Peptides against a protein of PDB entry 5ONS. Designs and how they scored, part 16

Target 1, 181 residues: chain A of PDB entry 5ONS
Amino acid sequence: MFKKFDEKENVSNCIQLKTSVIKGIKNQLIEQFPGIEPWLNQIMPKKDPVKIVRCHEHIEILTVNGELLFFRQREGPFYPTLRLLHKYPFILPHQQVDKGAIKFVLSGANIMCPGLTSPGAKLYPAAVDTIVAIMAEGKQHALCVGVMKMSAEDIEKVNKGIGIENIHYLNDGLWHMKTYK

## One batch from the design tools (peptide; aimed at target 1 K87 F90 A136)

Design b2_p14_5 (made by RFdiffusion4)
Pose (drawn by RFdiffusion4):
Structure b2_p14_5 (pose): chain A 181 residues (1-181), chain P 14 residues (1-14)
Amino acid sequence: as target 1 above (181 residues)
Amino acid sequence: SEYFYTDNMAEPSA
């Protein structure tokens, strides 16, 4: 979603949200990520203004104190930014690719099933369309936010095709936009 | 739904 994204060519503007809207978004975040509920007062303090950074192709980025928290396209599901995920790694279930796939996902490639079924990889049960944190064999921190395109069971069996869609990866355009200011 | 985590998960640092 952000492979060729930068602030100049992709950010149209930034709107500050009213209380009515903030509560609605928080509710959606709760529905989508149940375990995030106890942490929202910390992530989105009552005191701080909440802004949406509007981007081309109807991408929205939720910001608090200039920190990028979540993003979505159209009115689709929210995804945590990798920076937020690094602070709260439990927000998402995990999938671990083998170390050989690291270079491909850091270049924006989708995750193929061999990257999840090979030694060094760890594949956990997941239904299709689950938003997952992509971990790397031998790495402590997540490197990609992905969406299951095949269920985990199908990935083990079919073992060919895109297993996980690469949505956001380390040092993509979104990662380079460290803060909005 | 049940969540699964890898053993190499970083601790929360917020």

Design b2_p14_5_s1 (made by RFdiffusion4, then SolubleMPNN; from b2_p14_5, 8 letters changed)
Fold by OpenDDE base, seed 3:
Structure b2_p14_5_s1 (fold): chain B 181 residues (1-181), chain A 14 residues (1-14)
Amino acid sequence: as target 1 above (181 residues)
Amino acid sequence: MKMYYSDEVAEPSG
């Protein structure tokens, strides 16, 4: 989603949200990520304005005090940014790729099934369309936010093709944006 | 900043 993204070229505008809209978004976030509920007041304090950065390709980034928290495309589900996920790693269920897959994920490649079933990888139960944090063998921080294109069960059985779609990865255009106020 | 994953990726703040 952000392989060729540049803040100067791909950001259209930034708007401050009304209280009613913020409430709706918070409810959506709790529905998508139940584990975030106890932390939501810390992540999005009531006293702080919430903004949406509107980008090309119908991308919207949710921000508080310049911090990039979540993003979505075409009114689809919200994804946490890697920067938020590094602070709150429990927001998403995890999948782990082996060491050999790291360089490909960091180039924006989708995660192939063998990279999730090989020694050094860890595959946890997850349904199709689940948003997941991609971890790597021997590393503490997530390197990617992805979406399950196959269930964990099918990944193990078929072990061929795209298991997880790469949505946001370390050192992509969103990562380099860092802040927006 | 400390690098991780690759020589081009720095550790996140916080």
Scores: peptide ipSAE 0.080, ipTM 0.640, DockQ to the pose 0.074
OpenDDE base, seeds 1, 2, 4, 5: peptide ipSAE 0.034, 0.028, 0.024, 0.047; ipTM 0.610, 0.584, 0.516, 0.632

Design b2_p14_5_s2 (made by RFdiffusion4, then SolubleMPNN; from b2_p14_5, 8 letters changed)
Fold by OpenDDE base, seed 5:
Structure b2_p14_5_s2 (fold): chain B 181 residues (1-181), chain A 14 residues (1-14)
Amino acid sequence: as target 1 above (181 residues)
Amino acid sequence: MKVYYSDNVAPPSG
């Protein structure tokens, strides 16, 4: 989603959200990520304006005090940014790829089933379409936010094809954006 | 099972 993303070229505008809209978004976030409910007031303090950075390709980035928190495309599900996920690693269920997959993930590659079943990888139960944090062997921080294209069960059984789609990864355009005020 | 890196990931997507 952000492989060729550039703030100067791909950001259209930024709008401050109304209170009612913010409440709706918070409810959506809790629905998607129940574990964030106790933390949401810390992540999105009531006193701080919430903004949406509107980008090309119907991408919207939710920000508070310039910090990029969540993003979505075409009013689809919200994804946490890696920067937020590093602060709150429990927001997403985890999957782990082996060491050899790291360089490819960091190039925006989708994760094939063998990369999730190989030695050094760890595959945890997850349904198709689940948004997941991609961990890596020997690394402490998530390298990627992805979406299960197959269930964990099918990944193990079929062990062929795209297991997880790469949505947002370290050093992509969103990562380099850092902040937006 | 030994898995080669070429089998682990797809080419980078645009």
Scores: peptide ipSAE 0.029, ipTM 0.604, DockQ to the pose 0.034
OpenDDE base, seeds 1, 2, 3, 4: peptide ipSAE 0.015, 0.017, 0.020, 0.017; ipTM 0.488, 0.487, 0.524, 0.529; seed 4 fails the geometry check

Design b2_p14_5_s3 (made by RFdiffusion4, then SolubleMPNN; from b2_p14_5, 9 letters changed)
Fold by OpenDDE base, seed 4:
Structure b2_p14_5_s3 (fold): chain B 181 residues (1-181), chain A 14 residues (1-14)
Amino acid sequence: as target 1 above (181 residues)
Amino acid sequence: MKVYYSDEVAPPSG
């Protein structure tokens, strides 16, 4: 999603959200990520304005005090940014790729099934279309946010093709954006 | 040989 993203060229505008809209978004976030509820007041304090940065290709980034928290495309589900996920790693269910897959993930490549079924990988139960944090063997921080294109069961059974779609990865355009006020 | 993230992609401290 952000492989060729540049904030200077791809950001269109920024809008401040009304209280009612913010409430709706918070409810949606809790629905998508139930574990975030106790932390949502810390992540999105009531006293702080919530903004959406509108980008090309129908990408929207939710921000508070310049911090990039979540993003979505075409009014789809919200994804946490890696920067938020590093602070709150429990927001997403995890999958772990082996060491060999790291360089490919960091190039924006989709995660292939063998990279999730190898000895250095860890594949946890997850349904198709689940948003997941991609962890790596020997690393403590997520390197990617992805979407299951197959269930964990099917990944293990078929073990061929794209297991997880790469949505946001370390050092992509969103990562380099850092903040936006 | 261990694979490390570059400094550019290192997560923030804390």
Scores: peptide ipSAE 0.030, ipTM 0.623, DockQ to the pose 0.066
OpenDDE base, seeds 1, 2, 3, 5: peptide ipSAE 0.029, 0.027, 0.029, 0.022; ipTM 0.583, 0.608, 0.602, 0.583

Design b2_p14_5_s4 (made by RFdiffusion4, then SolubleMPNN; from b2_p14_5, 10 letters changed)
Fold by OpenDDE base, seed 4:
Structure b2_p14_5_s4 (fold): chain B 181 residues (1-181), chain A 14 residues (1-14)
Amino acid sequence: as target 1 above (181 residues)
Amino acid sequence: MKQYFSDEVAAPSG
């Protein structure tokens, strides 16, 4: 999603959200990520304004005090940014790729089923369309935010084709954006 | 040799 993303070229505008809209978004976030509920007050303090950075290709980034928290495309589900995920790694269920996979993930490549069933990889139960954090063998922080294109069960059984779609990865255009006020 | 990753970059998701 952000391989060719550049803040200077791809950001259109920024809007401050009304209280009612913020409440709706918070409820949606809790629905998508139930584990975030106890932490939402410190992630999105009530006293701080919430903004949406509107980008090209119908991308929206949710920000608080310049911190990029979540993003979505075409009003679809919210994804946490890697920067937020690094602070709160439990927001997403995890999948793990082996050490050799790191360079490919960081190039924006989708993860094929064999890459999730290989030695050093760990495939955890997850339904299709689940947003997941891609971990790497021997690394503490997530390398990527992805979406299950197959269930974990089907990945193991079929073991062919795209298992996880790469949405946001370290050092992509969103990562380099860092902050926006 | 197993294909671990696609050469296809993820398309924008909705």
Scores: peptide ipSAE 0.064, ipTM 0.618, DockQ to the pose 0.033
OpenDDE base, seeds 1, 2, 3, 5: peptide ipSAE 0.037, 0.032, 0.020, 0.035; ipTM 0.647, 0.606, 0.513, 0.644; seed 2 fails the geometry check

Design b2_p14_6 (made by RFdiffusion4)
Pose (drawn by RFdiffusion4):
Structure b2_p14_6 (pose): chain A 181 residues (1-181), chain P 14 residues (1-14)
Amino acid sequence: as target 1 above (181 residues)
Amino acid sequence: TLEEKIKEFYEEYE
């Protein structure tokens, strides 16, 4: 989603949200990520203004104090930014690719099933369309936010094709936009 | 706490 994204060519503007809208977005975040509820007062304090950074292709980025928290396209599901996920790694279930796939996902490639079924990788049950945190064998921190394109059971069996869609990865355009200011 | 919950996550992960 952000492979060729930068602030100049992709950010149209930034709107500050009203209270009515903020509550609605928080509710959607709760529905989508149940375990995030106890942490929202910390992530989105009552005191701080909440802004949406509007981007090309109907991408929205939710910001608080200039920190990028979540993003979505159209009215689709919210995804946590990798920076928010590094602060709260439990927001998403995890999938671990083998170390050989690191170089490919950092270049924006989708995750193929061999990257999840090979030694060093760990594949956990997940239904298709689940938003997952991609972990790397031997690495402590997540490196990609993905969406299951095949269920985990199918990935073990079919073992060919895109297992996980790469949505956001370390040092993509979104990662380079450290703050909005 | 947040630190305890993070630690729990990494324990489960490892």

Design b2_p14_6_s1 (made by RFdiffusion4, then SolubleMPNN; from b2_p14_6, 6 letters changed)
Fold by OpenDDE base, seed 3:
Structure b2_p14_6_s1 (fold): chain B 181 residues (1-181), chain A 14 residues (1-14)
Amino acid sequence: as target 1 above (181 residues)
Amino acid sequence: SLEEAIKKYYEELA
C-alpha cells in the first residue's frame, strides 16, 4: 500500500474530525481490536483533535497531535501503523517469520508459506483475513502489518504460495512520513 | 500499566 508512497506527492489534504465522527471511529476501533479499549483514551485523548490525512488511492490516515495511528483504504478495515504497534504490540495477533524472510518482507514482498513453517518461524492460530503483526526471529519489534491470505491451519497443510499479504512494512513510505501536523 | 500489559501479552503468547 505504501511501497511508492511519498508525503509530498501522495497526500491530498488534511481534515479535522467532528466529535460525533470521532466517537464513531473509536467504536469501530474497539470492534476491530477489542484489546485496545482500555488504552484508547490514552491513544486518543478527548482533549486532542483527531485529523484524517487524505491520500491518493482512497487512503486515509488517522492522526492525533501529528502522530500517525491508523490507516484504511476506502471502506476497508483500519490498520494500526507500525509506530503505534511498536508502542502497543498487543493490538494485533502475531506471526513470526524466519531470519531468511526478513529482507523480503522489508522490500514489500508478501510472506510465503515456507517462511512461516520453517525453523525459526512461529505460526499461531489465525483465520483467513485476520490482520496480523509480522514478527521476525531475533527481532523484538514488528517488521510488518499484514493480512492472513490463508488460515494458519492451511498454511501448515499446503505450505505453498502466499500466506500473508504485506500491507505496511518498516521503512516504507508511511514509516518515513513519521508525523503530520 | 502499559509495561505490565505488554509483559502479560507475551507471557500468554509463549
Scores: peptide ipSAE 0.468, ipTM 0.916, DockQ to the pose 0.703
OpenDDE base, seeds 1, 2, 4, 5: peptide ipSAE 0.066, 0.395, 0.443, 0.037; ipTM 0.739, 0.890, 0.912, 0.674; seed 5 fails the geometry check

Design b2_p14_6_s2 (made by RFdiffusion4, then SolubleMPNN; from b2_p14_6, 6 letters changed)
Fold by OpenDDE base, seed 2:
Structure b2_p14_6_s2 (fold): chain B 181 residues (1-181), chain A 14 residues (1-14)
Amino acid sequence: as target 1 above (181 residues)
Amino acid sequence: SLEEAIKAFYEKLA
């Protein structure tokens, strides 16, 4: 989603959200990520305005005090930014790729099944379409936010093709955006 | 605490 993203070229505008809209978004976030509920007031304090950065290709980024928190495309599900996920790693279920897959993940490549079933990888139960954090052998912080294109069970059985779609990865355009006020 | 929450999460993954 952000492989060729550039803040200067791909951001259209920024709007400040009304209180009612913020409440609705918070409810959506809790529904998508139940584990975030106890922390949401810390992540999105009531006293701080919430903004949406509107980008090309129908991408929207939710921000508070310049921090990029979540993003979505075409009003689909919200994804946490890697920066938020690094602070709150439990808001997504994890999958771990082997060390050989790291360079490909960091180039924006989708995660192939063998990279999730090989030695050094760890595959946890997850249904198709689940948003997941992609961890890597020997790395502490998530490398990528992805979407399961196969269930964990099918990844193990089929063990070929795309297991997880790469949505957002370290050093992509969103990562380099860092902050936006 | 956040630290405790993170710890508990990773313990479940182990």
Scores: peptide ipSAE 0.648, ipTM 0.952, DockQ to the pose 0.710
OpenDDE base, seeds 1, 3, 4, 5: peptide ipSAE 0.638, 0.641, 0.640, 0.643; ipTM 0.951, 0.951, 0.951, 0.951

Design b2_p14_6_s3 (made by RFdiffusion4, then SolubleMPNN; from b2_p14_6, 7 letters changed)
Fold by OpenDDE base, seed 3:
Structure b2_p14_6_s3 (fold): chain B 181 residues (1-181), chain A 14 residues (1-14)
Amino acid sequence: as target 1 above (181 residues)
Amino acid sequence: SLEEAIEEYYKKLE
């Protein structure tokens, strides 16, 4: 989603959200990520305005105090940014790839099933379409935010094809955006 | 605390 993304070229405008809209978004975030509920008040304090950075290709980025928190495309589900996920790693269920897969993930490549079933990888239960954090053995911080294209069970059984779609990864255009005031 | 929450989460993944 952000392989060719550049803040200077791809951001259109920024709007401040109404209180009612913020409430709706918070409820949606809790529904998508139940584990975030106890932490949402410190992530999105009531006293701080919430903004949406509107980008090309129907991408919207949710920000508070300039911090990029979540993003979505075409009114789809919200994804946490890697920067938020690094602070709150429990927001998403994890999947782990082996060391050899790291360079491919960081190039924006989708995660193939063998990279999730090989030695050094760890595949945790997850349904298709689940948003997940992609980890690697020996690393403490997520490399990528992805979406399960197959269930964990099917990944193990079929063990070929795209297991997880790469949505946002370290050093992509969103990562380099850092903040937006 | 946040540190405790993170620690607890990773314990579940072991």
Scores: peptide ipSAE 0.459, ipTM 0.918, DockQ to the pose 0.775
OpenDDE base, seeds 1, 2, 4, 5: peptide ipSAE 0.429, 0.446, 0.430, 0.433; ipTM 0.910, 0.915, 0.911, 0.911

Design b2_p14_6_s4 (made by RFdiffusion4, then SolubleMPNN; from b2_p14_6, 5 letters changed)
Fold by OpenDDE base, seed 2:
Structure b2_p14_6_s4 (fold): chain B 181 residues (1-181), chain A 14 residues (1-14)
Amino acid sequence: as target 1 above (181 residues)
Amino acid sequence: SLEEEIKKFYEELA
C-alpha cells in the first residue's frame, strides 16, 4: 500500500473530524481490535483533536497530535501503523517469519507460505482476511502489517504461494512520514 | 531499542 508513497506527493489534504465521527471511528476500532479498548483513551484522548490525512488511492490516515495511528483504504478496515503497533504490540494477532524472509518483507514483498512454516517461523491460528502483525525470528518489534490471504491451516497444508499480503512495512512510505501536523 | 533493532535488520541484509 505504501511501497510507492511519499508525503509530499501523495497527501491531498488533512481534515479535523467532528465529535460524532470520532465516536463512530472509536467504536469501529474497538470492534476490530477488542484489546485496544482499555488503551483507546490514552491513544486518542478526548481533549485532543482527531484528524484524517487524505491521501491518493483512497488512503486515509487517522492522526492525533500529529501521530499517525491507523490507516484505511477505500473505507475498508483500519490498520494500525507500525509506529502505533510498536507501542501496543497486542493490537494485532502475530505471525512470525523466519530470518530468510525478512529481506523480502522489507522490500514490500508478500509473505510466502514457506517463510511461515519453516524452522524459525511461528504460524498461529488465523482466518483469511485477518489483519496480522508480522514478527521476525529473533526480533522484538513487528516489521510489517499484513493480511492473511490464506488461513493458517491452509498455509500449513498448501505451503506454497502467498500466505500473507504485505500492507505496511518498516521503512516504507508511511514509515518515513513519521508525523503529520 | 527500536532504532537499534531496525538498524540490525538492515545490517543483516548487507
Scores: peptide ipSAE 0.358, ipTM 0.891, DockQ to the pose 0.050
OpenDDE base, seeds 1, 3, 4, 5: peptide ipSAE 0.309, 0.149, 0.216, 0.105; ipTM 0.861, 0.754, 0.835, 0.751

Design b2_p14_7 (made by RFdiffusion4)
Pose (drawn by RFdiffusion4):
Structure b2_p14_7 (pose): chain A 181 residues (1-181), chain P 14 residues (1-14)
Amino acid sequence: as target 1 above (181 residues)
Amino acid sequence: SYARPELAEEAKAR
C-alpha cells in the first residue's frame, strides 16, 4: 500500500476530528482489535487532538501528537502502523516467515506460501482476511503488516501462491514518514 | 497466536 508513497506526492491534507467522530473510530478499533481496548487511553489520550491525514487513493492515516497509529483505505478495516505495533506487539496475531523471505518482503513483495511452510518459518492457524503481524525467523520485531489471502490451513496444503498480502513493511513510504508535522 | 509471546507480555507489563 505504501511502496511508492511519500508525503509530497501522496498527502493531500490533514483534518482534525471532532469528538463525535473520535468515539466512532475508537469503537471500530475496539471491534476490530478487541485486546486494544485497555490500551486506547494510552494510545489516544483524552487530552490530545486526533487527526486524519488524507492521502491519495482514499488512504487515511490516524495521528495523535503527530504519531501515526492506524491507517485504512476507503472505509475498509484499520491496520496498525508498524511503529504502533512495535510499541504494542500483541495487537495482532503473528505469522513468521523464514529468514530467506526477509529480503523479498522488505522490497515490497507479497508473501508466498513457501516463505511460511519452510524450516525456520512458523505458520499459525488463521482464517482468510485476518490482519496479521509478520515476524521473521531470528528477529524480535515485526517487519510487515499483512492480510491472509489464503487460510493457514490452505497455505499448508496448497503451498503455492500468495499466502499473505504485504500491506505495510519496514522502510516503505509510510515507515519513512516518521511523524506528521 | 504469537510468534513472540514474551514480547507481548513485556509490552503489557510496562

Design b2_p14_7_s1 (made by RFdiffusion4, then SolubleMPNN; from b2_p14_7, 7 letters changed)
Fold by OpenDDE base, seed 3:
Structure b2_p14_7_s1 (fold): chain B 181 residues (1-181), chain A 14 residues (1-14)
Amino acid sequence: as target 1 above (181 residues)
Amino acid sequence: PSARPDLDAEAAAK
């Protein structure tokens, strides 16, 4: 989603949200990520304005105090940014790729099934379309936010093709944006 | 290898 993204070229405008809209978004986030509810007041304090950065390709980035928190495309599901995920690793269920897959993930490549079933990888139960944090063998922090294109069961059974779509990865255009006030 | 891929990525970009 952000492989060719540049803040100077791909950001259209920034809008401060009204209180009612913020409440709606918070409810959507809790519905999508039930485990985030106890932390939401810390992530999005009531006293702080919430902004949406509108980008090309119908991408919207949710920000508070300049921090990039979540993003979505075409009013689809919300994805946490890697920067938020590093602070709150439990927001997403995890999948772990083997050491050899790291360089490909960091180039924006989708995660192939063998990278999730090989020694050094860890595959956890997850349904298709689940948003997941991509961990890596020997690394503590997530390298990527992805979407299951196959269930964990099918990844293990079929063991070929795209298992997880790469949505946001370290050093992509969103990562380099860092903050936006 | 570093335990922090974010640090590795930042270092590689410099």
Scores: peptide ipSAE 0.030, ipTM 0.651, DockQ to the pose 0.046
OpenDDE base, seeds 1, 2, 4, 5: peptide ipSAE 0.020, 0.026, 0.027, 0.029; ipTM 0.578, 0.612, 0.645, 0.599

Design b2_p14_7_s2 (made by RFdiffusion4, then SolubleMPNN; from b2_p14_7, 7 letters changed)
Fold by OpenDDE base, seed 4:
Structure b2_p14_7_s2 (fold): chain B 181 residues (1-181), chain A 14 residues (1-14)
Amino acid sequence: as target 1 above (181 residues)
Amino acid sequence: PSARPELDAAAAAK
């Protein structure tokens, strides 16, 4: 989603949200990520304005105090940014790729099934379309936010093709955006 | 979590 993304070229505008809209978004976030509820006041303090950065290709980024928290495309589900995920790694369920897959993930490549079933990888139960944090063997922090294109069960059985779609990865255009005020 | 996840992430990526 952000392989060719640049803040200077791909940001259209920024809007400050009304209280009612913020409430709706918070509820949506809790629905998507139930475990975030106790932390939401810390992530999105009531005293701080919430903004949406509107970008090309129908991408929206939710921000508070300049921090990029979540993003979505075409009114789809919200994804946490890697920066937020690094602070709150429990927001997403995890999958782990082997050490050899790291360079490909960091190039924006989708994750093939063998990279999830090989030694050094860890595949946990997850349904198709689940948003997941992609961990890597020997690394502490998530390298990527992805979406299961197959269930974990099917990845194990079929073990061929795209297992997880790469949505946002370390050092992509969103990562380098850092902050937006 | 680390106070500077950006630095940790950069280190972890290498």
Scores: peptide ipSAE 0.037, ipTM 0.677, DockQ to the pose 0.060
OpenDDE base, seeds 1, 2, 3, 5: peptide ipSAE 0.023, 0.037, 0.026, 0.033; ipTM 0.642, 0.671, 0.615, 0.635

Design b2_p14_7_s3 (made by RFdiffusion4, then SolubleMPNN; from b2_p14_7, 6 letters changed)
Fold by OpenDDE base, seed 5:
Structure b2_p14_7_s3 (fold): chain B 181 residues (1-181), chain A 14 residues (1-14)
Amino acid sequence: as target 1 above (181 residues)
Amino acid sequence: PSARPELDAEAAAK
């Protein structure tokens, strides 16, 4: 989603959200990520304005005090940014790729099934379309936010093709955006 | 003030 993304070229505008809209978004976030509820007042303090950075290709980035928190496309599900996920790693369920897959993930490549079933990888139960944090063998922080294109069960059975779609990865265009005010 | 953990991109990327 952000492989060729550039703040100067791909941001259209920024709007400040109304209180009622913010409440709706918070409810949506809790529905998607139930474990975030106790932390939401810390992540999105009531006194701070919430903004949406509108980008090309119908991408929207939710921000508070310039911090990029979540993004979505075409009003689909919310994804946490890697920067938020690094602070709150429990927001998403995890999958772990082997050491050899790291360089490919960091180039924006989708995660192939063998990278999730090989020694050094850890594949946890997850349904298709689940948003997941991609961890790596021997690394502490998530490398990528992805979406299961197959269930964990099917990844193990078929063991070929795209298991997880790479949505946002370390050092992509969104990562380099850092902050926006 | 925020007391959230720091990011370490280098540790993740290497």
Scores: peptide ipSAE 0.034, ipTM 0.607, DockQ to the pose 0.055
OpenDDE base, seeds 1, 2, 3, 4: peptide ipSAE 0.025, 0.032, 0.023, 0.024; ipTM 0.639, 0.637, 0.604, 0.613

Design b2_p14_7_s4 (made by RFdiffusion4, then SolubleMPNN; from b2_p14_7, 6 letters changed)
Fold by OpenDDE base, seed 4:
Structure b2_p14_7_s4 (fold): chain B 181 residues (1-181), chain A 14 residues (1-14)
Amino acid sequence: as target 1 above (181 residues)
Amino acid sequence: PSARPELDLEALAK
């Protein structure tokens, strides 16, 4: 989603959300990520304005105090940014790729099934279309936010083709954006 | 935490 993204070229505008819209978004976030509920007040303090950074290709980034928290495309589901996910690793269920897959993930490539079933990888139960954090063998922080294109069960059975779609990865255009006020 | 995202990125780049 952000492989060719540049803040200067791809950000259109920024709008401040009204209270009713913020409430709706918070409810949606809790629905998508139930574990975030106890932490939502510190992530999105009531006293702080919430903004949407509108980008090209129908991308929207939810921000508080310049911090990039979540993003979505075409009013689809919200994804956490890697920067938020690094603070709250439990927001997403995890999958782990082996060492060999790291360089491909960091180039924006989708995660192929063998990279999730090989020694060094860890594949956890997850349904198709689940948003997941991609961990790397021997690394502390998630390197990618992805979407299961197959269930974990099918990844193990078929073990070929795209297992997880790469949505947001370390050092992509969104990562380099850092903040926006 | 002791580890930082930027540090992890550097480690991944090695």
Scores: peptide ipSAE 0.042, ipTM 0.730, DockQ to the pose 0.052
OpenDDE base, seeds 1, 2, 3, 5: peptide ipSAE 0.042, 0.029, 0.029, 0.034; ipTM 0.725, 0.659, 0.679, 0.704

Design b2_p14_8 (made by RFdiffusion4)
Pose (drawn by RFdiffusion4):
Structure b2_p14_8 (pose): chain A 181 residues (1-181), chain P 14 residues (1-14)
Amino acid sequence: as target 1 above (181 residues)
Amino acid sequence: EYFYVDNMAPPSPP
């Protein structure tokens, strides 16, 4: 979603949200990520203004104190930014690719099933359309936010095709936009 | 049910 994204060519503007809207978004975040509920007062303090950074192709980025928290396209599901995920790695279920796939996902490639079924990889049960944190064999931190395009069981069996869609990866355009200011 | 890998970094919120 952010492979060729930068602030100049992609950010139209930034709107500050009213209380009515903030509550609604928080509710959606709770529905989508149940375990995030106890942490929302910390991630989105009552004191801080909440802003949406509007981007081309109807991408929205939720910000608090200039930190990028979540993003979505159209009114689709929210995804955590990798920076938020690094602070709270439990927000998402995990999938671990083998170390050989690291170079491909850091270049924006989708995750193929061999990257999940080969030694060094760890594939956990997941239904299709699950938003997952992509971990790397031998790495402590997540490197990609993905969406299951095949269920995990299908990935084990079919073992060919895109297993996980690469949505956001380390040092993509979104990662380079460290803060909005 | 959520599944996590063993090498998950501990939470480090501000």

